Peptides against a protein of PDB entry 3ZN8. Designs and how they scored, part 77

Target 1, 125 residues: chain A of PDB entry 3ZN8
Amino acid sequence: LEEYDKIQKKMEDVMEGKGKLTLRDVYAQIIALRKMGPLSKVLQHIPGLGIMLPTPSEDQLKIGEEKIRRWLAALNSMTYKELENPNIIDKSRMRRIAEGSGLEVEEVRELLEWYNNMNRLLKMV

## One batch from the design tools (peptide; made by RFdiffusion4, then SolubleMPNN)

Design b2_p22_3_s2 (from b2_p22_3, 13 letters changed)
Fold by OpenDDE base, seed 2:
Structure b2_p22_3_s2 (fold): chain B 125 residues (1-125), chain A 22 residues (1-22)
Amino acid sequence: as target 1 above (125 residues)
Amino acid sequence: SLFDLLLKQKIGELTGQPLVVP
């Protein structure tokens, strides 16, 4: 609970433009979610999600959970410097992360692209 | 929370539904 509250507060600070979202913050959030239980239970705790999205099938939930597991493997293969400053991740670093995590380079690229898109959105709010 | 936004975006991607990100 205390870890979750610290993460929530940091995310609020980022939303208010008082901070920068890093991949370390993303990692901490994913870990906090996994402690809450299966992805299906986590989705039930998100206000308005059940109104905005059709309830995912059991197969879609499994696919989503596998994707999160793969992203965690990538994050676990990053250095502290890369987690704090993802913009330093070049093609060589991306390949190393992919090899170390047992992922395709494209999956690591997808994670970084998602992170970059999120940071762009947060700067507009 | 920012996390709810991140999760909603990722769920939208995984479900093939465009989540209107405000």
Scores: peptide ipSAE 0.113, ipTM 0.626, DockQ to the pose 0.090; fails the geometry check
Fold by OpenDDE base, seed 5:
Structure b2_p22_3_s2 (fold): chain B 125 residues (1-125), chain A 22 residues (1-22)
Amino acid sequence: as target 1 above (125 residues)
Amino acid sequence: SLFDLLLKQKIGELTGQPLVVP
């Protein structure tokens, strides 16, 4: 509950333009999600989603969980400065993060692109 | 919430359907 409240407050601050979403915030959210249990249980907490979306197959859920685990490995290989300011991550830093996490550089790039898209969407709300 | 946005994106990836983020 305390971790959830901190993430909610941080989101409110970002939505109000008082802050910026960082990869540290993303990391905290992934950890909170994993503590809540499988993604299938989290879907039950979204009103109307269970009736509007087909239930993902068990195989699709496993693929999604594996992708989250891989992104968590990338985040664990980042420095504190990179987590707080992801815009400093250049090609050299991406390669180091990929090598340190056992990922392809393309997977690290995908995480950063996702983060940038998310942060743009949050600024429009 | 950030949680809902992250989750909606992941669900969109899993279902192959883009979720409209309000």
Scores: peptide ipSAE 0.101, ipTM 0.615, DockQ to the pose 0.093
Fold by OpenDDE base, seed 4:
Structure b2_p22_3_s2 (fold): chain B 125 residues (1-125), chain A 22 residues (1-22)
Amino acid sequence: as target 1 above (125 residues)
Amino acid sequence: SLFDLLLKQKIGELTGQPLVVP
């Protein structure tokens, strides 16, 4: 709960333009979520999610949990400089991260694209 | 919260459902 509140506050600061969301922040969030338990339990802690999203099937939750594990593997294969400044990740770095994590380069690209889309969204709010 | 938005986005991506990003 305390780790969750720290992450929330940091995210509020980023939304207010007081900071930048990094992949280190994404990593910290995923770790905090995993400490809360399986994705099904995490979803129960999000107010209004059950109103905005249909309840995921057990299979969808398993797929979701696996994709989170895969993203953690990618993040664990990144350097500190890459986590703090994901914009330095070129094709050579993506390939290294993919090889080190046992992922396809496309999956690493998908993570980076998601991160970039999130940063754009946060700047518009 | 941004966390809820990130989580919703991730869940939507994982579930194959488009998340309505407010």
Scores: peptide ipSAE 0.128, ipTM 0.637, DockQ to the pose 0.089; fails the geometry check
Fold by OpenDDE base, seed 3:
Structure b2_p22_3_s2 (fold): chain B 125 residues (1-125), chain A 22 residues (1-22)
Amino acid sequence: as target 1 above (125 residues)
Amino acid sequence: SLFDLLLKQKIGELTGQPLVVP
């Protein structure tokens, strides 16, 4: 409960323009999502989703869960400074993170691009 | 919520629908 309240407060601050979404916030949110169980179970608890969205195949769900695990490995290989300010992650840092997490450099780049897009979206709301 | 945005984004990736993020 305390973890959820901290995430909620941080989200409110970001949505009000009082803060910035960081990779630490993303990490906390992914952990919260995983605590709800497999993605298949999470999707089943969303009212109307099964009517409005095509149900992903079991293979697509497994691929998505693997992608989340890989992103967590990348996040766990980042320094506190990188998590708080991802804009400092240059090619050298990105390579180190990839090597430390057992990922391809392109997968780390994809995570950073996704983060940048999410952070832009949150600033528009 | 940020949770809902991340979830919707992930659902979009899995279903092949447009991402929540433009």
Scores: peptide ipSAE 0.099, ipTM 0.625, DockQ to the pose 0.092

Design b2_p22_3_s3 (from b2_p22_3, 15 letters changed)
Fold by OpenDDE base, seed 3:
Structure b2_p22_3_s3 (fold): chain B 125 residues (1-125), chain A 22 residues (1-22)
Amino acid sequence: as target 1 above (125 residues)
Amino acid sequence: RLLELLQLQWIGQKTGQPLIVP
């Protein structure tokens, strides 16, 4: 609960333009959301939302969970400087992260592209 | 609202259907 409240406050500060979303913040949030269980089950209990959201197949849920586990492995292979400022991650750093996590370089690139897209969206809201 | 957006993105990643596309 205390970790969740810290993440919530950090996310509010970022939305107010008082901070930048980092990969450290993303990592902390992924862990918190995993501890809360499948949010899809929580949303299914909200009247009207469960009807509008397509129920993912069990196979799609497993694929998504495996992708998240891979992203956590990549994040665990990053330095604190890289987590705080992902823009310093060049091709050499990206290869090291991939090798250290047992991932393809393309999977690390996909994570960084996702982060960049999220950080752009958050600046538009 | 950000927690909701990130939660929706997390659900989208898990479901293979991004609920929020930039």
Scores: peptide ipSAE 0.118, ipTM 0.654, DockQ to the pose 0.105
Fold by OpenDDE base, seed 5:
Structure b2_p22_3_s3 (fold): chain B 125 residues (1-125), chain A 22 residues (1-22)
Amino acid sequence: as target 1 above (125 residues)
Amino acid sequence: RLLELLQLQWIGQKTGQPLIVP
């Protein structure tokens, strides 16, 4: 609940153009959602969304959960400055993050690409 | 699929349909 209120306030700031989504916000959101269990279950509690969204298979959920665990390892290996301003993450930083998290550089790149795509979508909404 | 769900969750939050999380 307390983490939720912080996330909501941050999203309000982003909607008002007072800020942007950061990887810190991503981290906080992932942690908050994990406390409720699988994200699919959380979304099923949203009126309309749970009815409109295809239910993923159990195997797809496990694969997705593993990917999120790997991304959390990457996020845990980032500096505060990188979390707040992911645009500073160059190839050298990506390599360090990958090494520190036990991931491939490609997996760190995928996280950053997803984050960039998310920010583009949130600016259009 | 989970990544897509995270995207939809944040879009929903941005549109004033926030998820109730702890």
Scores: peptide ipSAE 0.099, ipTM 0.610, DockQ to the pose 0.216; fails the geometry check
Fold by OpenDDE base, seed 4:
Structure b2_p22_3_s3 (fold): chain B 125 residues (1-125), chain A 22 residues (1-22)
Amino acid sequence: as target 1 above (125 residues)
Amino acid sequence: RLLELLQLQWIGQKTGQPLIVP
């Protein structure tokens, strides 16, 4: 609950233009959600989502968990400067992160694209 | 889809309304 509230507040600050979402914030969120259990259980605690979202199959939960593990490997292979300022990640840094995490460069690119899209969405809300 | 769900969870918790679609 306390980690959840910290993440909520950080997000409020970002939407109010008082802060920037970083990959460090993404890392903290992923770890907090993993401590709370499968994402399906977390979503069931959100009023209305349990009614509106189809319960993911056990196979979809496993695929999702594997994707989170891969993203954590990428994040763990980043420097503190890269986590705080993901926009400095060039092709050379991206390749190093991929090699260090055992991922394809495309998977690291996908993470960065997702982060950029999330930051755009948070500015529109 | 999990990443989309994480985004939706993030946005939904903020708006006090479950967002199913960004």
Scores: peptide ipSAE 0.110, ipTM 0.624, DockQ to the pose 0.368; fails the geometry check
Fold by OpenDDE base, seed 1:
Structure b2_p22_3_s3 (fold): chain B 125 residues (1-125), chain A 22 residues (1-22)
Amino acid sequence: as target 1 above (125 residues)
Amino acid sequence: RLLELLQLQWIGQKTGQPLIVP
């Protein structure tokens, strides 16, 4: 609960333009979510979502969980400087991260693209 | 809750049905 509240407050600060989402924040978020249990339980706390959205199949949840494990491996292969400033991750750094995590370079690119899209979304809200 | 929005976006991306599109 305390970890969740810290993440929420940081996300609010980003939305208000008082900060930026970092990959360190993404890491903390992923860990907090895994501690809370299956994502289906988190979705049940969103009013109306269980009525309006198809519940992901068990297979879709497993695919999502595997992708989260891969992203954690990538994040664990980043330097503190890269986690705080992901914009410094060039092609050479991306290849090193991929090799260190046992991932394809494309999977590391997908994580960075997702991160950039999240930062864009948070600025629009 | 913002964490929930990020989770919804994650689910949408994985299901091929983006729930939140920037």
Scores: peptide ipSAE 0.112, ipTM 0.651, DockQ to the pose 0.100

Design b2_p22_3_s4 (from b2_p22_3, 12 letters changed)
Fold by OpenDDE base, seed 4:
Structure b2_p22_3_s4 (fold): chain B 125 residues (1-125), chain A 22 residues (1-22)
Amino acid sequence: as target 1 above (125 residues)
Amino acid sequence: RLFDLLLKELEAKLTGKEYIVP
């Protein structure tokens, strides 16, 4: 609850133009999600919603856990400046991050694209 | 994909869908 409230407040501040969502915020969100598990698994315990929400299979959970681990490795390989201003991450930085984290460059690109999509969504709402 | 799941979760938060989290 506490971790999600902080993330929600940060998102609200960004939507109101009072701040910027950074990869540090993304890191915090990923940690929160790892602690809670998939939202569908949390929501299934809410009376009346469990019938409407698909529950991920055990295999899907395992795949999700591995992706979380990989994205955390990428984030841990970034500099503070990159975490604060992800837009400075060019091809050279992206390659360095991939090499440092043991990931493919495409996986680092996927993380950055997700971050960009989050920002687009926040501006759209 | 985790990407799609995280995006869907973000959408749920931003649209004001009711959810309970620890």
Scores: peptide ipSAE 0.094, ipTM 0.599, DockQ to the pose 0.263; fails the geometry check
Fold by OpenDDE base, seed 3:
Parts: sequence; C-alpha cells; structure tokens
Structure b2_p22_3_s4 (fold): chain B 125 residues (1-125), chain A 22 residues (1-22)
Amino acid sequence: as target 1 above (125 residues)
Amino acid sequence: RLFDLLLKELEAKLTGKEYIVP
C-alpha cells in the first residue's frame, strides 16, 4: 500500500504539472503491479465486477509475467540519465540496452513506446 | 496485452476511481 500511494501521489503531481513521469517512476509502477497481481484478479474481489470481467488464461498470465520481467531487465540496463530523461534514448542507446539485457531491440522499443503513451496521457488531463 | 492492463490502471487513476490494492 505505501509504495502504491507514493506512485499515486507522483502521478497526481504530474497531472497537476508539478513534475514529469520518468522511467524510474515506471520501474516503481511495474514493481507495484507485480505485487498486486493482474488487475482483473483485483477487480474480481469487487462485488458485481467479478461476474462480468473475462479472466485471462493461465498462458496469457505467464506471457504477461515474462514480458514484465523482460521490461525490468531493460530498465536495469539503462543509465540514470536515460531513466530520468528517456527521450535521449536513440537507436545506439536502444541497441546497447537490448544487448545488455539480453532482449530484442523491438522489446526495448515497445517499453519506450508504452512510456511515451503513458506520459502523453498524464499530460493530456 | 500488458499495455492494455497498464493503460487501464492509468485510466482508473485519471478518472479518480479508487480500488483496493495491497
């Protein structure tokens, strides 16, 4: 709960224009999500929602968990400057991160695309 | 997709929907 509250406050500050979402914040969010488990499982504990939400298959859960582990490996292979300012990550940096994490370059690109989309949505409010 | 789950979590926060998280 405490880690989640810190992430929530950070997101609120970003929405109010008091800061920016960084890949460090993304890292914290991914860790919090892993501790919580799939959102669908959490929502199943809410009366009335559990009946209407499709449960992901066991295979889909495993694929999602593996993707999260791969993204964490990429984040752990970034420099502090890259984590704080992800827009500096060019093709050369992306290749280095991929090689250092044992990932395909496309997987690193997907992480950065997700970050950019999240950051755009936060600023749009 | 993992992206969709993370997006839904963000949308829940943006809309002020509170949910119980450990």
Scores: peptide ipSAE 0.088, ipTM 0.601, DockQ to the pose 0.231
Fold by OpenDDE base, seed 2:
Structure b2_p22_3_s4 (fold): chain B 125 residues (1-125), chain A 22 residues (1-22)
Amino acid sequence: as target 1 above (125 residues)
Amino acid sequence: RLFDLLLKELEAKLTGKEYIVP
């Protein structure tokens, strides 16, 4: 819960133009997500929301857990400079990160695309 | 909260489920 509140405050600061969300913040977000479990299970405890939220199958939960593990491996293979400034990650850096984490380059690209989309959404709000 | 929406979007990408994110 404390990690969640720190990330929420960081996102609010970014929306106000106070700093930027980095891949270190993304790492903290992924860890917070793993601690809470599936958001659908959390929201099922709220009366009336459990009926509208699709429950993931056990197989979908396993796929999600594997993907999270892969993204954490990619993040752990990045330099501090890359985590703080993801915009410097070119094709050569993506290949190095993929090789160091045992991933396909496309999996690293997907993580960076998600990060870029998240930052765009934060600036539009 | 915006963070909850982004968590929902992340979960959708991780599990392959579609979430209605505004």
Scores: peptide ipSAE 0.154, ipTM 0.664, DockQ to the pose 0.101
Fold by OpenDDE base, seed 5:
Structure b2_p22_3_s4 (fold): chain B 125 residues (1-125), chain A 22 residues (1-22)
Amino acid sequence: as target 1 above (125 residues)
Amino acid sequence: RLFDLLLKELEAKLTGKEYIVP
């Protein structure tokens, strides 16, 4: 929950134009997700909502855990400069990151696209 | 919460499900 609150504050700062969401923040979010579990499980602790929310199947959880592992490998293969300024990650950098993490370039691209979508969302709210 | 929406998007990507952000 403490990590959750830190990430939320960072997102609020970005919405106010006082900061930038980085891949370091993404890393923290992934770690928070692993600690808290699926959002559906988190929301199950809210009275009146838990009974109405779908729970992920065991297979979906396994797929998610493997994807998390892959994204963490990608993030661990990035330089500090890339983590702080993901916009510098070009095709050459993506290839290096993919090779260093044992991933396909497309999986690294997917991570970056998700990051870009988050930034777009934060700017629109 | 805003974080919940982003977490939902993350989970969708992790599980191979589709999620559209505004």
Scores: peptide ipSAE 0.157, ipTM 0.680, DockQ to the pose 0.089

Design b2_p22_4_s1 (from b2_p22_4, 10 letters changed)
Fold by OpenDDE base, seed 4:
Structure b2_p22_4_s1 (fold): chain B 125 residues (1-125), chain A 22 residues (1-22)
Amino acid sequence: as target 1 above (125 residues)
Amino acid sequence: EEEEQRRRAALLRLIEEFLRSE
């Protein structure tokens, strides 16, 4: 829970313009989530989710869990500088990351796109 | 075998880029 509080504070600081969200932060978040156990357990800790969203099927949870594992593999294949400054990840770096993680380049691109969208969203709030 | 070679090459490039970026 302490790790969650740190990550939440970091996100708040970013929303207030006191910093930037990095892939290192994303990595830390995923690791913290993984410490809670399977995705099903993680979802139980999200306030209001059970009211606002239908309970995911077991198959959907498995798919989500696999996606998390795949993204972790990608993150583990990045350099420290790439994690801290994802905008330096060009096509060559992206291909290297994909090869190192056993992923398709498109999956690495999807992760980066998700990150960029999340970072934009946080800046708008 | 080909997958292992790709991973090895990727690891070497990772190390190279890490060292270059420092």
Scores: peptide ipSAE 0.029, ipTM 0.530, DockQ to the pose 0.019; fails the geometry check
Fold by OpenDDE base, seed 5:
Structure b2_p22_4_s1 (fold): chain B 125 residues (1-125), chain A 22 residues (1-22)
Amino acid sequence: as target 1 above (125 residues)
Amino acid sequence: EEEEQRRRAALLRLIEEFLRSE
């Protein structure tokens, strides 16, 4: 329990950091978005989205919310170092994260791939 | 029960890996 509390505290400390886009930043963003309410409400606050994209169906919103929940679970199962430097997440770490979050390894991989793609896009801007 | 056991094992691994990273 004490070690778990240390992990949690460090994870909380990570939420305040500036710099390279990390999974900590992703976590913070998701939490910030969740404070706005359900995904439907979040999407309503994105300017221009309603013009560019059709309104998502209720089923799509539910799927999106579930995905966010799953990603949060994965992020909550990561170490401080993993959140700051996701590149260190090997197969063993990925499996641990999956088991801790109740996810399939493929879902954790998907999160990491998304993160990597986002970083690539940001480097191009 | 099996899922709970897996989560407990994962938590222990998480702690272990955290300590190794420190």
Scores: peptide ipSAE 0.049, ipTM 0.537, DockQ to the pose 0.019; fails the geometry check
Fold by OpenDDE base, seed 1:
Structure b2_p22_4_s1 (fold): chain B 125 residues (1-125), chain A 22 residues (1-22)
Amino acid sequence: as target 1 above (125 residues)
Amino acid sequence: EEEEQRRRAALLRLIEEFLRSE
């Protein structure tokens, strides 16, 4: 359907641009940092992300890599408007995102809570 | 199989919510 192409185009738009901290910015940052190196390097550049992931050890790094993969799956299951304005994500949207990504709702909630906390911290700076 | 069906349903809802948000 034409709607699939529209969604893909909007997702491509999310891959581009600068602005206030949105989930689009989070997505782009995660992708860019993953290209730069292992999870340990990613954690060094994203304050607060380390609270959501295990402490650095080989086994914990594997768990952390899986966690990032899961968050990316959630982000890939969001609409452009949800990525730009995560505050519109209600319980229904959260359940949809979880189901579409094969995640638990609690994992999607964790991502959104982290984002909200980061926004609050950034506004204090 | 059940998980795949849920993902398909979620994709349809994604399209609906995308259109609704536009």
Scores: peptide ipSAE 0.034, ipTM 0.516, DockQ to the pose 0.020; fails the geometry check
Fold by OpenDDE base, seed 2:
Structure b2_p22_4_s1 (fold): chain B 125 residues (1-125), chain A 22 residues (1-22)
Amino acid sequence: as target 1 above (125 residues)
Amino acid sequence: EEEEQRRRAALLRLIEEFLRSE
């Protein structure tokens, strides 16, 4: 229990740091968005999105909400070192994260792929 | 029950890996 609490505290500290885009930053962003309420309400607060995307159906919103929940579960199953440097996440770590979060390994891989794609895009700006 | 056991094992591994990383 004590070691678990240390892990949780370090995960919370992850929300306060500045640096290159890490999964810590991703976690912080998701939490910030969740504080705004359901995905439908969050989307309404994103400027320009209504111009670029059609209004999502209720079913699409539910799917998106569940995906966010799954990603949070995955992130909550990562070590601080993994959050700061996702490149260390090998197949063994990915499987552990999946099992701990109750997700398929493919869902964890999808999160990591998304992160990698975002980093690539940011380097182009 | 099997899923819960897997999650418990994963948590223990998480703690172990955390300790090794510090």
Scores: peptide ipSAE 0.051, ipTM 0.533, DockQ to the pose 0.019; fails the geometry check

Design b2_p22_4_s2 (from b2_p22_4, 9 letters changed)
Fold by OpenDDE base, seed 3:
Structure b2_p22_4_s2 (fold): chain B 125 residues (1-125), chain A 22 residues (1-22)
Amino acid sequence: as target 1 above (125 residues)
Amino acid sequence: AEEEERRRAALLKLIYEFLKKE
Protein backbone atom coordinates (compact mmCIF):
# COMPACT_ATOMS: atom_id res chain seq x y z
CA LEU B 1 0.00 0.00 0.00
CA GLU B 2 2.83 2.39 0.79
CA GLU B 3 4.51 1.72 -2.53
CA TYR B 4 1.22 2.13 -4.34
CA ASP B 5 0.57 5.47 -2.69
CA LYS B 6 4.01 6.75 -3.71
CA ILE B 7 3.40 5.77 -7.32
CA GLN B 8 -0.03 7.36 -7.32
CA LYS B 9 1.41 10.57 -5.95
CA LYS B 10 4.10 10.50 -8.62
CA MET B 11 1.49 10.06 -11.34
CA GLU B 12 -0.55 12.92 -9.92
CA ASP B 13 2.54 15.11 -9.88
CA VAL B 14 3.19 14.25 -13.53
CA MET B 15 -0.38 15.12 -14.45
CA GLU B 16 0.17 18.49 -12.79
CA GLY B 17 3.44 19.00 -14.67
CA LYS B 18 5.57 18.58 -11.54
CA GLY B 19 7.51 15.52 -12.62
CA LYS B 20 8.22 12.82 -15.18
CA LEU B 21 6.87 9.30 -15.20
CA THR B 22 9.66 6.75 -15.66
CA LEU B 23 9.74 3.03 -16.29
CA ARG B 24 10.85 2.68 -12.70
CA ASP B 25 7.50 4.14 -11.71
CA VAL B 26 5.76 1.78 -14.12
CA TYR B 27 7.65 -1.17 -12.68
CA ALA B 28 6.75 -0.23 -9.13
CA GLN B 29 3.12 0.20 -10.11
CA ILE B 30 2.92 -3.20 -11.76
CA ILE B 31 4.46 -4.81 -8.68
CA ALA B 32 2.00 -3.01 -6.43
CA LEU B 33 -0.93 -4.09 -8.58
CA ARG B 34 0.25 -7.71 -8.65
CA LYS B 35 0.32 -7.76 -4.87
CA MET B 36 -3.40 -7.09 -4.99
CA GLY B 37 -3.94 -10.29 -6.96
CA PRO B 38 -4.94 -11.17 -10.50
CA LEU B 39 -5.88 -8.42 -12.93
CA SER B 40 -9.56 -9.30 -12.49
CA LYS B 41 -9.36 -8.57 -8.78
CA VAL B 42 -7.35 -5.41 -9.36
CA LEU B 43 -10.09 -4.07 -11.62
CA GLN B 44 -12.62 -4.54 -8.83
CA HIS B 45 -10.72 -1.98 -6.79
CA ILE B 46 -11.26 0.71 -9.41
CA PRO B 47 -14.40 2.63 -8.46
CA GLY B 48 -16.65 3.46 -11.38
CA LEU B 49 -14.74 1.34 -13.87
CA GLY B 50 -17.72 -0.95 -14.36
CA ILE B 51 -19.76 2.04 -15.42
CA MET B 52 -17.18 3.52 -17.77
CA LEU B 53 -15.75 0.36 -19.33
CA PRO B 54 -17.29 -2.92 -20.33
CA THR B 55 -16.33 -5.86 -18.16
CA PRO B 56 -13.43 -7.62 -19.84
CA SER B 57 -13.97 -11.18 -20.95
CA GLU B 58 -12.03 -13.96 -19.29
CA ASP B 59 -9.87 -14.24 -22.41
CA GLN B 60 -9.10 -10.53 -22.35
CA LEU B 61 -8.08 -10.78 -18.70
CA LYS B 62 -5.77 -13.69 -19.46
CA ILE B 63 -4.17 -11.79 -22.31
CA GLY B 64 -3.72 -8.74 -20.11
CA GLU B 65 -2.18 -10.78 -17.31
CA GLU B 66 0.26 -12.44 -19.70
CA LYS B 67 1.21 -9.08 -21.15
CA ILE B 68 1.96 -7.73 -17.67
CA ARG B 69 4.18 -10.74 -16.99
CA ARG B 70 6.09 -10.17 -20.23
CA TRP B 71 6.55 -6.50 -19.48
CA LEU B 72 7.84 -7.33 -16.01
CA ALA B 73 10.41 -9.63 -17.58
CA ALA B 74 11.53 -6.81 -19.86
CA LEU B 75 11.66 -4.29 -17.01
CA ASN B 76 13.69 -6.72 -14.90
CA SER B 77 16.23 -6.88 -17.72
CA MET B 78 16.71 -3.11 -17.88
CA THR B 79 19.44 -1.15 -16.13
CA TYR B 80 18.60 1.51 -13.58
CA LYS B 81 19.72 4.16 -16.06
CA GLU B 82 17.35 2.78 -18.70
CA LEU B 83 14.44 2.62 -16.25
CA GLU B 84 14.99 6.24 -15.26
CA ASN B 85 15.60 7.46 -18.81
CA PRO B 86 13.87 5.15 -21.29
CA ASN B 87 14.76 7.49 -24.16
CA ILE B 88 18.34 6.17 -24.09
CA ILE B 89 17.12 2.72 -25.13
CA ASP B 90 18.36 2.31 -28.69
CA LYS B 91 18.19 -0.71 -30.99
CA SER B 92 21.18 -2.35 -29.34
CA ARG B 93 19.72 -1.91 -25.85
CA MET B 94 16.32 -3.18 -27.00
CA ARG B 95 17.95 -6.31 -28.41
CA ARG B 96 19.84 -6.92 -25.17
CA ILE B 97 16.69 -6.44 -23.12
CA ALA B 98 14.75 -8.76 -25.40
CA GLU B 99 17.41 -11.47 -25.18
CA GLY B 100 17.66 -11.11 -21.42
CA SER B 101 13.90 -11.35 -20.95
CA GLY B 102 13.17 -14.04 -23.53
CA LEU B 103 11.00 -11.64 -25.55
CA GLU B 104 10.98 -10.48 -29.12
CA VAL B 105 12.47 -7.07 -29.84
CA GLU B 106 9.04 -6.00 -31.06
CA GLU B 107 7.57 -6.70 -27.61
CA VAL B 108 10.17 -4.47 -25.99
CA ARG B 109 9.42 -1.79 -28.56
CA GLU B 110 5.73 -2.13 -27.76
CA LEU B 111 6.41 -1.56 -24.06
CA LEU B 112 8.41 1.57 -24.84
CA GLU B 113 5.70 2.85 -27.15
CA TRP B 114 3.11 2.24 -24.45
CA TYR B 115 5.24 4.17 -21.98
CA ASN B 116 5.65 7.09 -24.36
CA ASN B 117 1.93 7.20 -25.07
CA MET B 118 1.13 7.04 -21.36
CA ASN B 119 3.52 9.87 -20.58
CA ARG B 120 2.00 12.02 -23.32
CA LEU B 121 -1.52 11.29 -22.15
CA LEU B 122 -0.74 12.14 -18.53
CA LYS B 123 0.68 15.49 -19.58
CA MET B 124 -2.47 16.30 -21.55
CA VAL B 125 -4.86 15.56 -18.70
CA ALA A 1 -11.79 11.39 0.35
CA GLU A 2 -14.16 11.06 -2.56
CA GLU A 3 -12.06 13.31 -4.77
CA GLU A 4 -8.89 11.38 -3.95
CA GLU A 5 -10.65 8.14 -4.75
CA ARG A 6 -11.86 9.52 -8.08
CA ARG A 7 -8.32 10.59 -8.96
CA ARG A 8 -6.98 7.18 -8.03
CA ALA A 9 -9.64 5.52 -10.15
CA ALA A 10 -8.88 7.78 -13.09
CA LEU A 11 -5.17 6.95 -13.01
CA LEU A 12 -5.85 3.23 -12.76
CA LYS A 13 -8.35 3.54 -15.58
CA LEU A 14 -5.76 5.19 -17.81
CA ILE A 15 -3.29 2.39 -17.15
CA TYR A 16 -5.98 -0.18 -17.81
CA GLU A 17 -6.95 1.46 -21.09
CA PHE A 18 -3.37 1.42 -22.34
CA LEU A 19 -2.84 -2.16 -21.25
CA LYS A 20 -6.00 -3.13 -23.08
CA LYS A 21 -5.26 -1.15 -26.23
CA GLU A 22 -1.87 -2.67 -26.83
Scores: peptide ipSAE 0.090, ipTM 0.604, DockQ to the pose 0.347
Fold by OpenDDE base, seed 5:
Structure b2_p22_4_s2 (fold): chain B 125 residues (1-125), chain A 22 residues (1-22)
Amino acid sequence: as target 1 above (125 residues)
Amino acid sequence: AEEEERRRAALLKLIYEFLKKE
């Protein structure tokens, strides 16, 4: 899929230090994954996954899918500026996003923390 | 080939780290 290829290129650029992961990139990835179907099917389309990584349990996949749905709601409640530069999201913005998405502020904070950690980890690979 | 492998690894890392933290 075209969107999938764009995401792969973006990830390569991040790993090479030519760019950074944004929440817009995360959003695009979630949308692309959902277009491919359930996570179980998506993972099957990735060659070598079963060799490189332990296969997630069915329960882990279900939890992951539910978390993706929640995070998608949060992302849909963000402005373009927030998606491109999540560092501008302060307590007031987090509260607005939480209220707009029907999530707890803690869930929005969790997403942002995950993003920050992920961006650091990807640059280390 | 090396570039493709790097891109795949990056995406796998993102997915794996996402699922692992849940």
Scores: peptide ipSAE 0.085, ipTM 0.581, DockQ to the pose 0.379
Fold by OpenDDE base, seed 1:
Structure b2_p22_4_s2 (fold): chain B 125 residues (1-125), chain A 22 residues (1-22)
Amino acid sequence: as target 1 above (125 residues)
Amino acid sequence: AEEEERRRAALLKLIYEFLKKE
């Protein structure tokens, strides 16, 4: 929980324009979430979730957990420079990461797209 | 209270963005 609070503070800093979320931060977040248990248990720690968002189905949670595991494999195949500066990841790097992680290139692209969307979303808050 | 709410909102947005695409 303490590790996760640090990540939440990082996200808050990004929202305030005090930094940029990196894939290193994403990696740390995934590890912290996994230490808390399954995604369903993580969601239980969020008071008012059922009021603010539709409650995910059990199937959606399972799909989400599988996606997290696959993305973690991709992150483990990235270099330190790529984790800190994801914008340097070109097609050649994406293919290397995909091959190293056993993923399709499209799945690596999807992770990067999610990351970019997340950064945009945080800056709009 | 405001800081806690901001952190909660960030977490919810992250989870929502992650799950809505699946």
Scores: peptide ipSAE 0.089, ipTM 0.600, DockQ to the pose 0.344
Fold by OpenDDE base, seed 2:
Parts: sequence; C-alpha cells; structure tokens
Structure b2_p22_4_s2 (fold): chain B 125 residues (1-125), chain A 22 residues (1-22)
Amino acid sequence: as target 1 above (125 residues)
Amino acid sequence: AEEEERRRAALLKLIYEFLKKE
C-alpha cells in the first residue's frame, strides 16, 4: 500500500505538470497492482463513487493478466536508461528487448504505445 | 480522504481502460 501511494503521488504530480511518467514508474505500478491480486480483485478496490467500470468477462480478465505478465518480461529486459527515458528505444533496442523477453517485436511496440498514450492522457487531465 | 480515494480510483480506471483497449 505504501509503494502504491508513492506511485499515485507521482502520477498526480505528472497530471499537475510536475515531472514525467517513466517506464520505471509503470513497472512499479504493475508490481503494486499485482500485489493486490487478480484483476478482478483490483477492480474491487475502485470506489463506486461516480466511477463505473464495465464488468469484464473471466476470459477478458485472463487476457489482461497475461498481457501484464508479458509487459513485465519486456520491462525486465530493458536497461535503466531505457526505463528512465523510453524515447531512446529505437528499432534495434526494441528487437533486443523482444528477443530477451521471448516476445514479438509488436508486443514491445504495444507497450511503448500504451506508455506514450498514458503519459499524454495524464497531461490532459 | 474521500478525494484521495476518488483520485486513486480514477488512476486505476485509466490503467484498466488502456489494458482493455490493447
């Protein structure tokens, strides 16, 4: 819970224009979420106050959990410099990360795209 | 405390929405 609160504060700071979200922050967030248990349990921690989430099927939850595991493998194959500044990850680095993690290059690209979209969205809130 | 929980929920929702889209 303490680690999760630190990550939350970091994300709030980014929303306020104080700093940037890195893949290290993403890694920490994923670990914090996994400590909460399955995605179904994570969703239970979302307060009902004005936040409605669609109820995912069991199959959708399994797919999401597998995606998280695959992204963790990719993140574990990155250098510190890449985690702190994902913008340096070119095609060569992306291929290395994919090979080291046993993933397709497209899956590493999806992670980076997700990160970029998340960082953009946080700045818009 | 209630505002902090709402912010936490919003962040979790954002993560969920991106995971669902991918």
Scores: peptide ipSAE 0.098, ipTM 0.606, DockQ to the pose 0.325

